# Peptides against a protein of PDB entry 8OXM, part 6

Target 1, 371 residues: chain A of PDB entry 8OXM
Amino acid sequence: FKAEFRLAGGVNLPKIIDCVGSDGKERRQLVKGRDDLRQDAVMQQVFQMCNTLLQRNTETRKRKLTICTYKVVPLSQRSGVLEWCTGTVPIGEFLVNNEDGAHKRYRPNDFSAFQCQKKMMEVQKKSFEEKYEVFMDVCQNFQPVFRYFCMEKFLDPAIWFEKRLAYTRSVATSSIVGYILGLGDRHVQNILINEQSAELVHIDLGVAFEQGKILPTPETVPFRLTRDIVDGMGITGVEGVFRRCCEKTMEVMRNSQETLLTIVEVLLYDPLFDWTMNPLKALYLQQRPEDETELHPTLNADDQECKRNLSDIDQSFNKVAERVLMRLQEKLKGVEEGTVLSVGGQVNLLIQQAIDPKNLSRLFPGWKAWV

## One batch from the design tools (peptide; aimed at target 1 D185 L215 P216 K368)

Design b1_p9_3_s3 (made by RFdiffusion4, then SolubleMPNN; from b1_p9_3, 4 letters changed)
Fold by OpenDDE base, seed 4:
Structure b1_p9_3_s3 (fold): chain B 371 residues (1-371), chain A 9 residues (1-9)
Amino acid sequence: as target 1 above (371 residues)
Amino acid sequence: DLPSITELY
């Protein structure tokens, strides 16, 4: 290891370290503290299995449909080492960085990212109608710019076209796999884009199996398909390549029902894998920037000897696991709202749900659904 | 015949 480290931004101040391997190659690593990487590690394994299914199918293999994965090594319940996603940037950093973000560069007369956030925070406790009206005002005055990512990074037109296609395929694959696994909406800092491949890397997989629906502000979209995410696909938007790649991914997932159910069942009942949403995690995920001052988590985890009967906790857990498995089975059968849909019908419903401004306006403002 | 661009997408 080199003697120097860099801090990555964020509350947990993860350390970026450079390691020289026995092969003489330098490898950057991210050391997270105060974070449980077990869920990330498990979800990376599930993604690898999904990738194996996608590589077995000729249509998805030809399209190179993959979900990007990274190496995770949990060291403790609160620490681990991640492969640094070298040559990636958070989409939020590219889009809405305070100094040089793409919105500020390409749309200097639009609302600032701060003004958008402020407007949506002001209506957070208001009606759905008032949220929708303010969201539409924000969207009108904060126009998409993510098309410029590929234009800035890939100057050759043939390369640019291939990379925009790689991006669109990556969004499609991650959206459908993410829906099946119940990842829900994704914070803009938890989606990285590779500056060389234009593929997305989803990080911080702390919400899975639709646990985002039980947050204080419940998730209302099956995956993140916001205006900037769509703008990165270019003029076709959600039509053509994206839709077809979603359909082909969904077809593979539905045809792999027994495998996916068996895998998820094993994971849901693994005593080492806590996927359930707890109130503290829910609070942390939807914490207001203004509330950062007082909640030093003096997690003195020691003193709550609430002898809740082990039997009642286990029975409650089993009922949640069964419900997750039932919902996964429904998704893999194409059962949406009690109706069996074709692959095309199911994918269409999911796309419409994900792009609906009414659904987007109801999301937690901290996740920036206007970006 | 090169597969049409439409078949790859």
Scores: peptide ipSAE 0.017, ipTM 0.468, DockQ to the pose 0.014
OpenDDE base, seeds 1, 2, 3, 5: peptide ipSAE 0.012, 0.007, 0.000, 0.000; ipTM 0.450, 0.427, 0.393, 0.382

Design b1_p9_3_s4 (made by RFdiffusion4, then SolubleMPNN; from b1_p9_3, 3 letters changed)
Fold by OpenDDE base, seed 4:
Structure b1_p9_3_s4 (fold): chain B 371 residues (1-371), chain A 9 residues (1-9)
Amino acid sequence: as target 1 above (371 residues)
Amino acid sequence: DIPSITELY
């Protein structure tokens, strides 16, 4: 290891370290503290299995449909080492960085990212109608710019076209697999884009199996398909390549029902894998920037000797696991709202749900659904 | 036959 480290931004101040391997190659690593990387590690394994299924199918293999994965090595319940996603940037950093973000560069007369956030925070406790009206005002005055990512990074037109296609395929694959696994909406800092491949890397997989629906502000979209995410696909938007790649991914997932159910069942009942949403995690995920001052988590984990009967906890857990498995089975059968849909019908419903401004306006403002 | 761009998508 080199003697120097860098801090990555964020509350947990993860350390970026450079390691020289026995092969003489430098490898950057991210050391997270105060974070449970077990869920990330498990979800990376599930993504690898999904990738194996996608590579077995000729149609998805031809389209190179994959979820980008990274290496995770949990060291403890609160620490681990991640592969640094070298040559990636958070989409939020590219889009809404305070100094040089793409919105500020390309749309200097639009609302600032701060003004948008402020407007949506002001209506957070208001009606759905008032949230929708303010969201539409924000969207009108904060126009998409993510098309410029590929234009800035790929100057050759043939390369630009291939990379925009790679991006669109990556969004499609991650959206459908993310829906099947119940990842829900994704914070703009938890989606990285590779500056060389234009593929997405989803990080911080702390919400899975639709646990985002039980947050204080419940998730209302099956995956992140916001205006900037769509703008990165170019003029076709959600039509053509994106839709077809979603359909082909969904077809593989539905045809792999037994495999996916068996895998998820094993994971849900693994005593080492806590996927359930707890109130503290829910609070942390939807914490207001203004509330950062007082909640030092003095998680003195020691003093809650609430002897809740082990039997009642286990029975409650089993009922949640069964419900997750039932919902996964429904998704893999194409059962939406009690109706069996075709692959095309199911994908269409999911796209419409994900792009609906009414659904987007109801999301937690901290996740920036207008970006 | 160069597969039409439409077959790759």
Scores: peptide ipSAE 0.016, ipTM 0.458, DockQ to the pose 0.014
OpenDDE base, seeds 1, 2, 3, 5: peptide ipSAE 0.000, 0.008, 0.000, 0.000; ipTM 0.395, 0.427, 0.392, 0.370

Design b1_p9_4 (made by RFdiffusion4)
Pose (drawn by RFdiffusion4):
Structure b1_p9_4 (pose): chain A 334 residues (1-279, 317-371), chain P 9 residues (1-9)
Amino acid sequence: FKAEFRLAGGVNLPKIIDCVGSDGKERRQLVKGRDDLRQDAVMQQVFQMCNTLLQRNTETRKRKLTICTYKVVPLSQRSGVLEWCTGTVPIGEFLVNNEDGAHKRYRPNDFSAFQCQKKMMEVQKKSFEEKYEVFMDVCQNFQPVFRYFCMEKFLDPAIWFEKRLAYTRSVATSSIVGYILGLGDRHVQNILINEQSAELVHIDLGVAFEQGKILPTPETVPFRLTRDIVDGMGITGVEGVFRRCCEKTMEVMRNSQETLLTIVEVLLYDPLFDWTMNPFNKVAERVLMRLQEKLKGVEEGTVLSVGGQVNLLIQQAIDPKNLSRLFPGWKAWV
Amino acid sequence: FEHSATIFD
């Protein structure tokens, strides 16, 4: 074990450690004290199940739809450890870096990130109309730059297109799975982009199962589909590879709702922390019902096809009205 | 309950 450890930031102060194994290769681990990783363990297990199901299905096997997973080992009710992701860079560090940010490098005349943050801080005390107007003004003077990422990393057109296609497929699959699982904490620091495979990886998974509505600022989108992601998917935008991949993933999930419910039914017997406190779990049953409704496409008794559900999700995600009410720190304009 | 993200970076 290495004698030094680093802090990853945050109120809980997670610890980063390095271990040297028998082969001598250093491996980085993240021990997260005062936090419950049992929910993250369930998320990783359902991620692996979805990846296996996508691999089993011939339609998705050809499309090579995969979910990037990292091992999470719970150690106690209030602590655990997880595998650190190597060879990845934060999206916000690439895009909105103060020093060498992509938006500053490409578009110096556009508004800086500090100006947008100041405007968002000044407008949180305003009403809906002023928030919508400021958001539209910010979007008018802040063009997406993320499309140049692979252009700056993959000079060969074949490799560039391969990485772009893998990025689009990974974004579609991750967005579908996050909607199904109700993942809400999807700001720039929770998503890591690989420098080689260009596949997005979700690292935080801190809050899910429709927890953004509980937060003071509700989460009005099921997944992150901001202007930067859409521009980076290509000229075609959401239409094309993203829509088809979303439909295929939704079909696979509808075909495997039995396996998904079997995986998620680990609850109601060993409830995790932050639940059943302050004296057939109530919130566990509620989230199981909500997941079942999402999987069956019933909701309030209405039937919805896979294509219609995908179109509705796209409309909700790209709607500026929903983006205006989001948390300023979420970086909806980014 | 609070958001993990901050307005300023």

Design b1_p9_4_s1 (made by RFdiffusion4, then SolubleMPNN; from b1_p9_4, 5 letters changed)
Fold by OpenDDE base, seed 1:
Structure b1_p9_4_s1 (fold): chain B 371 residues (1-371), chain A 9 residues (1-9)
Amino acid sequence: as target 1 above (371 residues)
Amino acid sequence: MTWSAKVFD
């Protein structure tokens, strides 16, 4: 290891370290403390399996459908090492950086990212109708610009076209796999884009198995398919390549139902793996930046004093695991709202749910559903 | 480059 480290920022102050391997190659790593990386490690294993299934199928292999993965090594219940996704940038950094973000550069007369966030935070406790009206006003005055990512990075028209297709395929694959695993909506800083491949990397997988639905502000979308995410696909948007790649991914997932259920079952019943949302984690994920001053992280998890009988905890955990497995089985059968759908019908429903401004307007404003 | 908004927000 090099003697120097950098801070990545944020509350947990993860450390960026550079390591020289026995092969003489330098490798950047992220050391995370005060966080449980077991869920990230588990989700990366499930993604690797989904990739194996996608590579076995001729139609998905021909389309190069993959979900990007990175290495996670848990060291304890509260620490681990992650592979640094070299040559990636958060989509939020590209889009809404305060200095040189694409919205500011290409749409200087639109609302600032701060004005959009402020407007949506002011209506956070209001009716769904008031949230929808303010969300529509924000959307009118904050037009998508993510098309410019591929235009800036890929000057050759043939390369530009290929990379835009790679992006669209990556969004489709990650959206469907993410829906099956219940990842829900994704904060714009938790989606990285590779500056060379235009593929997405999803990081911080600490909300899975539809646990986003039990947050203080419940998730209302199956995956992130916001206006900028769609704009990056170009003129066809969600139609054509994206839809067909979603359908082909869903076909492979549904045809692999038994394999996916067996592995998720092993993970859900692993006594070393707590995937459940606790109330403190749920509050933390939807805190206001203004509330940082009073919540001293005296969340010493030494409040072990909820000695609820181990039997009642285990019975409650098992019932939640069973419910997650049942819902996973329903998704893999194409059961939506009590109706069995075809692959095309299911994918269509999911796309419509993900792009619906009424669903987007109800999301937690911190997650920036207008971006 | 603030990776993981759930760690930074």
Scores: peptide ipSAE 0.014, ipTM 0.573, DockQ to the pose 0.134
OpenDDE base, seeds 2, 3, 4, 5: peptide ipSAE 0.007, 0.000, 0.014, 0.000; ipTM 0.428, 0.428, 0.558, 0.432

Design b1_p9_4_s2 (made by RFdiffusion4, then SolubleMPNN; from b1_p9_4, 6 letters changed)
Fold by OpenDDE base, seed 4:
Structure b1_p9_4_s2 (fold): chain B 371 residues (1-371), chain A 9 residues (1-9)
Amino acid sequence: as target 1 above (371 residues)
Amino acid sequence: MRWGAKVFD
């Protein structure tokens, strides 16, 4: 290992370390502390399986449909090592960085990211109607710019076209796989884009199996398909390539129902895999930066007293696992709102739900649904 | 750059 480390930023202050392998190759790694990487490791295994299914199908293989994966090595319940996604940037950093973000560069007369956040935070506890009105005002005064990512990175027109296509395919694949696994909405800092491939890398997979629906502010979208995400696809938006790639991904997932159910079943019943949303994790995920002062849970180890009978915990856990498996089976059968849909009908419903400004306006403002 | 910022912006 090199003697020096860098901080990646964020609350847990993960350490970026460089190591030289016995092969003489330098490898960058991210060391996280105070974080349980077991869920990330499990989700990466499920993504690798989904990739295997997508590569077996001729139509998805020809389209190069894949979800980007990285290596995760849990070392404890509170630490581990991740592969550094070299040559990636958070989409939030590219879009809404305070110094040089694409919105500031290309739309200097629009609302700042801070003004948008402030406006949406002011209505967070208001009616759905008031949230929708303010969200529409924000959207009018904060126009999408993510098309400029491919234009800045890929100057050759043929390369630019290929990379925009790779981006669109990556969004489609990750959206459908993410929906099946119940990843929900994705914070703009938890989606990386590769500066060479234009493919997305989803990081911090600590909310899965629709657990985002039980947050203090429930998730209302099946996946992130915000205006900037759509703008990166170019003039066709959600139509044409994106829709067809979603349909082909969904077709492979539905045709692989038994395999996906068996895998998720094994994971949900693994006693080493805590995928459940606890109230503290739920609060933490939607905590305001200003509210940081009081809830240092000194999780003093002295909460001995909730020896709830192990039997009642196990029965409650099993009933949650069964509900997740039933909902996964419904998705893989195309059951939406009690109706069996075709692949095209299901994909259409999911796209409409994901782009609906009424659904987007109800999301937690910290996740910046206007970006 | 807050990696993992579903939690804390």
Scores: peptide ipSAE 0.016, ipTM 0.614, DockQ to the pose 0.165
OpenDDE base, seeds 1, 2, 3, 5: peptide ipSAE 0.018, 0.010, 0.008, 0.011; ipTM 0.631, 0.482, 0.514, 0.527; seeds 1, 2, 5 fail the geometry check

Design b1_p9_4_s3 (made by RFdiffusion4, then SolubleMPNN; from b1_p9_4, 5 letters changed)
Fold by OpenDDE base, seed 1:
Structure b1_p9_4_s3 (fold): chain B 371 residues (1-371), chain A 9 residues (1-9)
Amino acid sequence: as target 1 above (371 residues)
Amino acid sequence: MRWSAKVFD
């Protein structure tokens, strides 16, 4: 290891370290403390299995459908090491950086990212109608710019076109796999884009199996398909390549139902893997930046006193695991709202739900559904 | 900020 480290920022202050391997290659790594990386490690294993299924199918292999993965090594229940996704940037950093973000550069007369967030935070406790009206005002005055990512990075028109297709395929694959695994909406800083491949890397997988639906502000979309995400696909938007890649991904997932259920079952019943949403974790994921100063979680380890009978905890856990498996089986059968849909019908419903401004307006404002 | 961003907003 090099003697120096950098901070990645944020509350947990993860350390960026550079390591020289026995092969003489330098490798950047992220060391997280005060965080359980077991869920990230498990989700990466499931993504690798999904990639194996996608590579076995001729139609998904021809389309190069894959979900990008990275290495996770959990060291304890509160620490681990992650592979640094070299040559990537958070989409939020590209889009809404305060100094040089694409919205500020290409749309200098639009609302700032801060003005948009403020307007949506002011209506957070208001009716769905008031949230929708303010969300539409924000959207009118904050127009998408993510098309410029590929235009800035890929100057050759043939390369530009290929990379825009790679982006669209990556969004489609990650959206459908993410829906099956119940990842829900993804914060713009938790989606990385590769500056060479235009493929997405999803990081911080601490909300899975639809646990985003039990947050203080429930998730209302199956995956992130916001206006900037769509704008990056170019003029066809969600039509053509994106839709077809979603359908082909969903077809492979549905045809692999038994394999996916068996893998997820083993993971859900692993006593070392806590995937359930703790109320404190739920509050923390939707905390206001202004409230960070008072709630130092002195997670004093001494609240041992909730010795609720191990039997009642285990019974409650098993009932949640059974419901997750049942819902996973329904998704893989194409059961939506009690109706059995075709692959095309299911994918269409999911796309419509994900782009619906009524659903987007109801999301937690911290997740920036207008971006 | 790149990591755990649902935690930082």
Scores: peptide ipSAE 0.020, ipTM 0.647, DockQ to the pose 0.160
OpenDDE base, seeds 2, 3, 4, 5: peptide ipSAE 0.008, 0.000, 0.019, 0.007; ipTM 0.456, 0.464, 0.645, 0.477

Design b1_p9_4_s4 (made by RFdiffusion4, then SolubleMPNN; from b1_p9_4, 5 letters changed)
Fold by OpenDDE base, seed 4:
Structure b1_p9_4_s4 (fold): chain B 371 residues (1-371), chain A 9 residues (1-9)
Amino acid sequence: as target 1 above (371 residues)
Amino acid sequence: MTWSASVFD
C-alpha cells in the first residue's frame, strides 16, 4: 500500500488507498468503515449471475447487455474494501455540482440545483397535488442536460454514437434487473457513469427487495428514469433501443425464474445477510440536514434490552422473506397489480410508472427526482 | 448538504 490516502468525502469518510500488486500494477481501493458491505457484496454476486444469464442468451449477448460490477470484500460487519470504480463520476456530480455542474454550464438561466431542492423540500409534507404542481414548476425551470455528457467525453461522431448506445443499454439492463431485485429509485450520487464506456455503475446497494417502499417517504418508481437519465439516451428517449433492451432483459429474467428464485431464496435465508430495512437506517437514508443536531446514533451496542423472543423475530423475518419471494415470483411471471402482462406490456407499465411526474413528485426530495 | 446514502455524500 502507498503511505498516503485520500478521503472520498461523505459521512463515513471512506479512505481511498492505492495498492501496488505483486504484478507491479497500481490498484485504487476504497476502504469503508462504519458500513456493512455484506449487502453490496451479495448484490454484486446477484448481478454477476444476471450477467451470466444475459451472456447465455444470444439476443442479450449480441446487444452486450450487462450490469457493471465491482469487487467488494467485507472485512467485518462494519468495514470492508471495495474496488475503486476508476474513470467513473457520479451522475449527480456531473449534473449538479455547485461549481461546474452541467445544469449550471448549459442552463445558467434555469433554477439552480439548490433552488429546485429548496422548492421541493418546502412541499415535502404537503399534499400530492401541491407536490406535483411544484415539481412541474421545477421541471419547467430546470431542463435536462445529460446529453452533454457523451458530447463532452466523445468528440468523434462514431464513438459518440457507440457510447450513447452503450449508455442506453446500460440504463435498460440496470433498470430491469434493478426492478426485479427491488432496488427502486437511486440517489444521483449512487449512480456512477464511466467516462470511457458511458456505462452506469450502481453503488451503495443498501436498499433492495423493495425495502424502499417502507421508507418514511416510500419509493413510487420501479427504477430511476428521470428526465436527465432519459436525456442521455438522446432524441429517441425511452423508445427504440432502451425499450427493446428492457424487453430483452425482462425476457431473460422471466425465462430464468427458477434460477433467480433459488438464488434469492438462499440469500434471503442466509443468517449472515441482513437485507431488512432497519428503522434507524430508514430514517438515516431520508434525514434532513437540519435534523443533524441530537440523533448521533451512538449505536451503543449495549441496547441488549430488546431480548424479544428469538422465536418471534425469526417468524417475523421468515414472513418478510416469503413476501419478498412471492413478489419476486410475481414480477418474473409478469404479474402487475393482479394482472398477467406480456414482456412488452410489463416493460411498458414499468417505463410509464418510472417517468410519471406524479410518481416522481412524491419521491424523497433528497434524491432529486427532477434531475 | 443532502444526506445521500452515497459513497460520496
Scores: peptide ipSAE 0.015, ipTM 0.480, DockQ to the pose 0.172
OpenDDE base, seeds 1, 2, 3, 5: peptide ipSAE 0.013, 0.000, 0.000, 0.008; ipTM 0.499, 0.430, 0.433, 0.375

Design b1_p9_5 (made by RFdiffusion4)
Pose (drawn by RFdiffusion4):
Structure b1_p9_5 (pose): chain A 334 residues (1-279, 317-371), chain P 9 residues (1-9)
Amino acid sequence: FKAEFRLAGGVNLPKIIDCVGSDGKERRQLVKGRDDLRQDAVMQQVFQMCNTLLQRNTETRKRKLTICTYKVVPLSQRSGVLEWCTGTVPIGEFLVNNEDGAHKRYRPNDFSAFQCQKKMMEVQKKSFEEKYEVFMDVCQNFQPVFRYFCMEKFLDPAIWFEKRLAYTRSVATSSIVGYILGLGDRHVQNILINEQSAELVHIDLGVAFEQGKILPTPETVPFRLTRDIVDGMGITGVEGVFRRCCEKTMEVMRNSQETLLTIVEVLLYDPLFDWTMNPFNKVAERVLMRLQEKLKGVEEGTVLSVGGQVNLLIQQAIDPKNLSRLFPGWKAWV
Amino acid sequence: SSDEHLESS
């Protein structure tokens, strides 16, 4: 074990440690004290199940739809450990870096990130109209730059297109799974992009199962489909590879609702922390019902096809009205 | 619940 450890930041102060194994290769682990990783363990298990189901299905096998997973080992009710992701860089560090940010490097005439943050802080005390107007003004003077990422990393057109296609597929699959699982905490620091495979990895998973509505600022989108991600998917945008991959993933999930419910039914017997406190679990049953409704496409008794559900999700995600009400720290304009 | 974890620069 290495004698030094680093802080990852945050109120809970997670610890980062390095371990040297028998082969001598250093491996980085993140011990997260005062936090419950049992929910993250369930998230990783359902991620692995979805990846296996996508691999089993011939339609998705050809498309090579995969979900990037990292091992999470719970150690107690209030602590645990997880595998650190290597070879990845934060999206916000690449895009909106103060020093060498992509938006500053490519578009110096556009508004800086500090100006946008100041405007968002000044407008949080305003009404809906002023928030919508400021958001539209910010979007007018802030063009997406993320499309140049692979352009700056993959000079060969074949490798560049391969990495772009893998990025698009990974974004579609991650977005579908996050909508199904109700993942809400999807700001720039929770998504890591690989420098080689160019596949997005979700690292935080701190809050899910429709927890953003509980937060003071509700989460009006099911997944992150901001202008930067759409521009980085290519000229075709959401239409094309993203829609088809979303449809395939939704079909696979409709075909494997049984396995998904079997995986998620681990609750109601060993409830995790932050629940059933302050004296058949209530909120567990509620989230199981919501997941079942999402999977069956019933909601309030209405039937919805896979294509219609995908189109509705795209419309909700790219709607500026929903983006205006989001938390300013979520970086909806980014 | 709070949004403090969402705050950043």

Design b1_p9_5_s1 (made by RFdiffusion4, then SolubleMPNN; from b1_p9_5, 5 letters changed)
Fold by OpenDDE base, seed 5:
Structure b1_p9_5_s1 (fold): chain B 371 residues (1-371), chain A 9 residues (1-9)
Amino acid sequence: as target 1 above (371 residues)
Amino acid sequence: YSDDFLYTS
């Protein structure tokens, strides 16, 4: 270990440490001291299994469909070591970081990220109609710029094209796998982009199995497919490569139903894996100040264990676990809103749900649905 | 460039 550490951004002030391995290689590690990395570790194992399924299928293997994984070593319920994804940046940092974000650089006359946020916060407690109108005004005055990521990083046209395809495939794979697993909290700081591969790395996997739907402001989209995410795909947007990669990923997931159900069942009933949304976690996720710079004191979770009778907790837990498994089985059968859809029909519905400005306008403002 | 074209070259 080097004697020096760097602070990463974020409320929890994670520490970046440099380690020299026995192989003489330097490895950056992120030490989180106030975060439960067990969920991340478990979800990384599920992603590795999904990758194994995707590599077995010829069509998904040909397309190099993979969800990027990172090493997680949980040390306690509140601490662990993450592999720092060297050469990754949060998409939020690239897009909306202060004065140097791509929106400010390429669209200097658009609303600032702060103005967009403020407008959406002002309507947070308003009707869905008022939220939609303000969201449309924000979107009109905050145009997507994520196309410039690949243009800045990859100057050679052939490399640029290859990397744009790698990005599009990564979005497709992670979107469908994330939907199947019910992955939530996909805000712009929880999605990293690799500056060399253009692939996405999803971090902070603490909202899974559709637990985002029981947040005080429910999640209304199956995955992040916002205007900047789409802009990064280039002129074809969600059509062509993205749609086909979603369909091929969904086909592999649906054909792997038994394997996925068995794995998720084991995880849901693992007493060491707390995947359930608790009120304190829900409050923390939707009261985070957007400015990662301010040390908000994490409310010590210790004092408000309302002693709910252990028996009522277990019965409620089992019913939630059963509902999660039933919903996972429905997704893997293509059952959406009581209708059985083809792979293409299901993928189309999910894309439409994810890009619908009515759904996007209802998200928590901290999710930054206009980005 | 469709995904299909990158595998036929």
Scores: peptide ipSAE 0.013, ipTM 0.469, DockQ to the pose 0.015
OpenDDE base, seeds 1, 2, 3, 4: peptide ipSAE 0.009, 0.000, 0.000, 0.009; ipTM 0.464, 0.426, 0.427, 0.458; seed 1 fails the geometry check

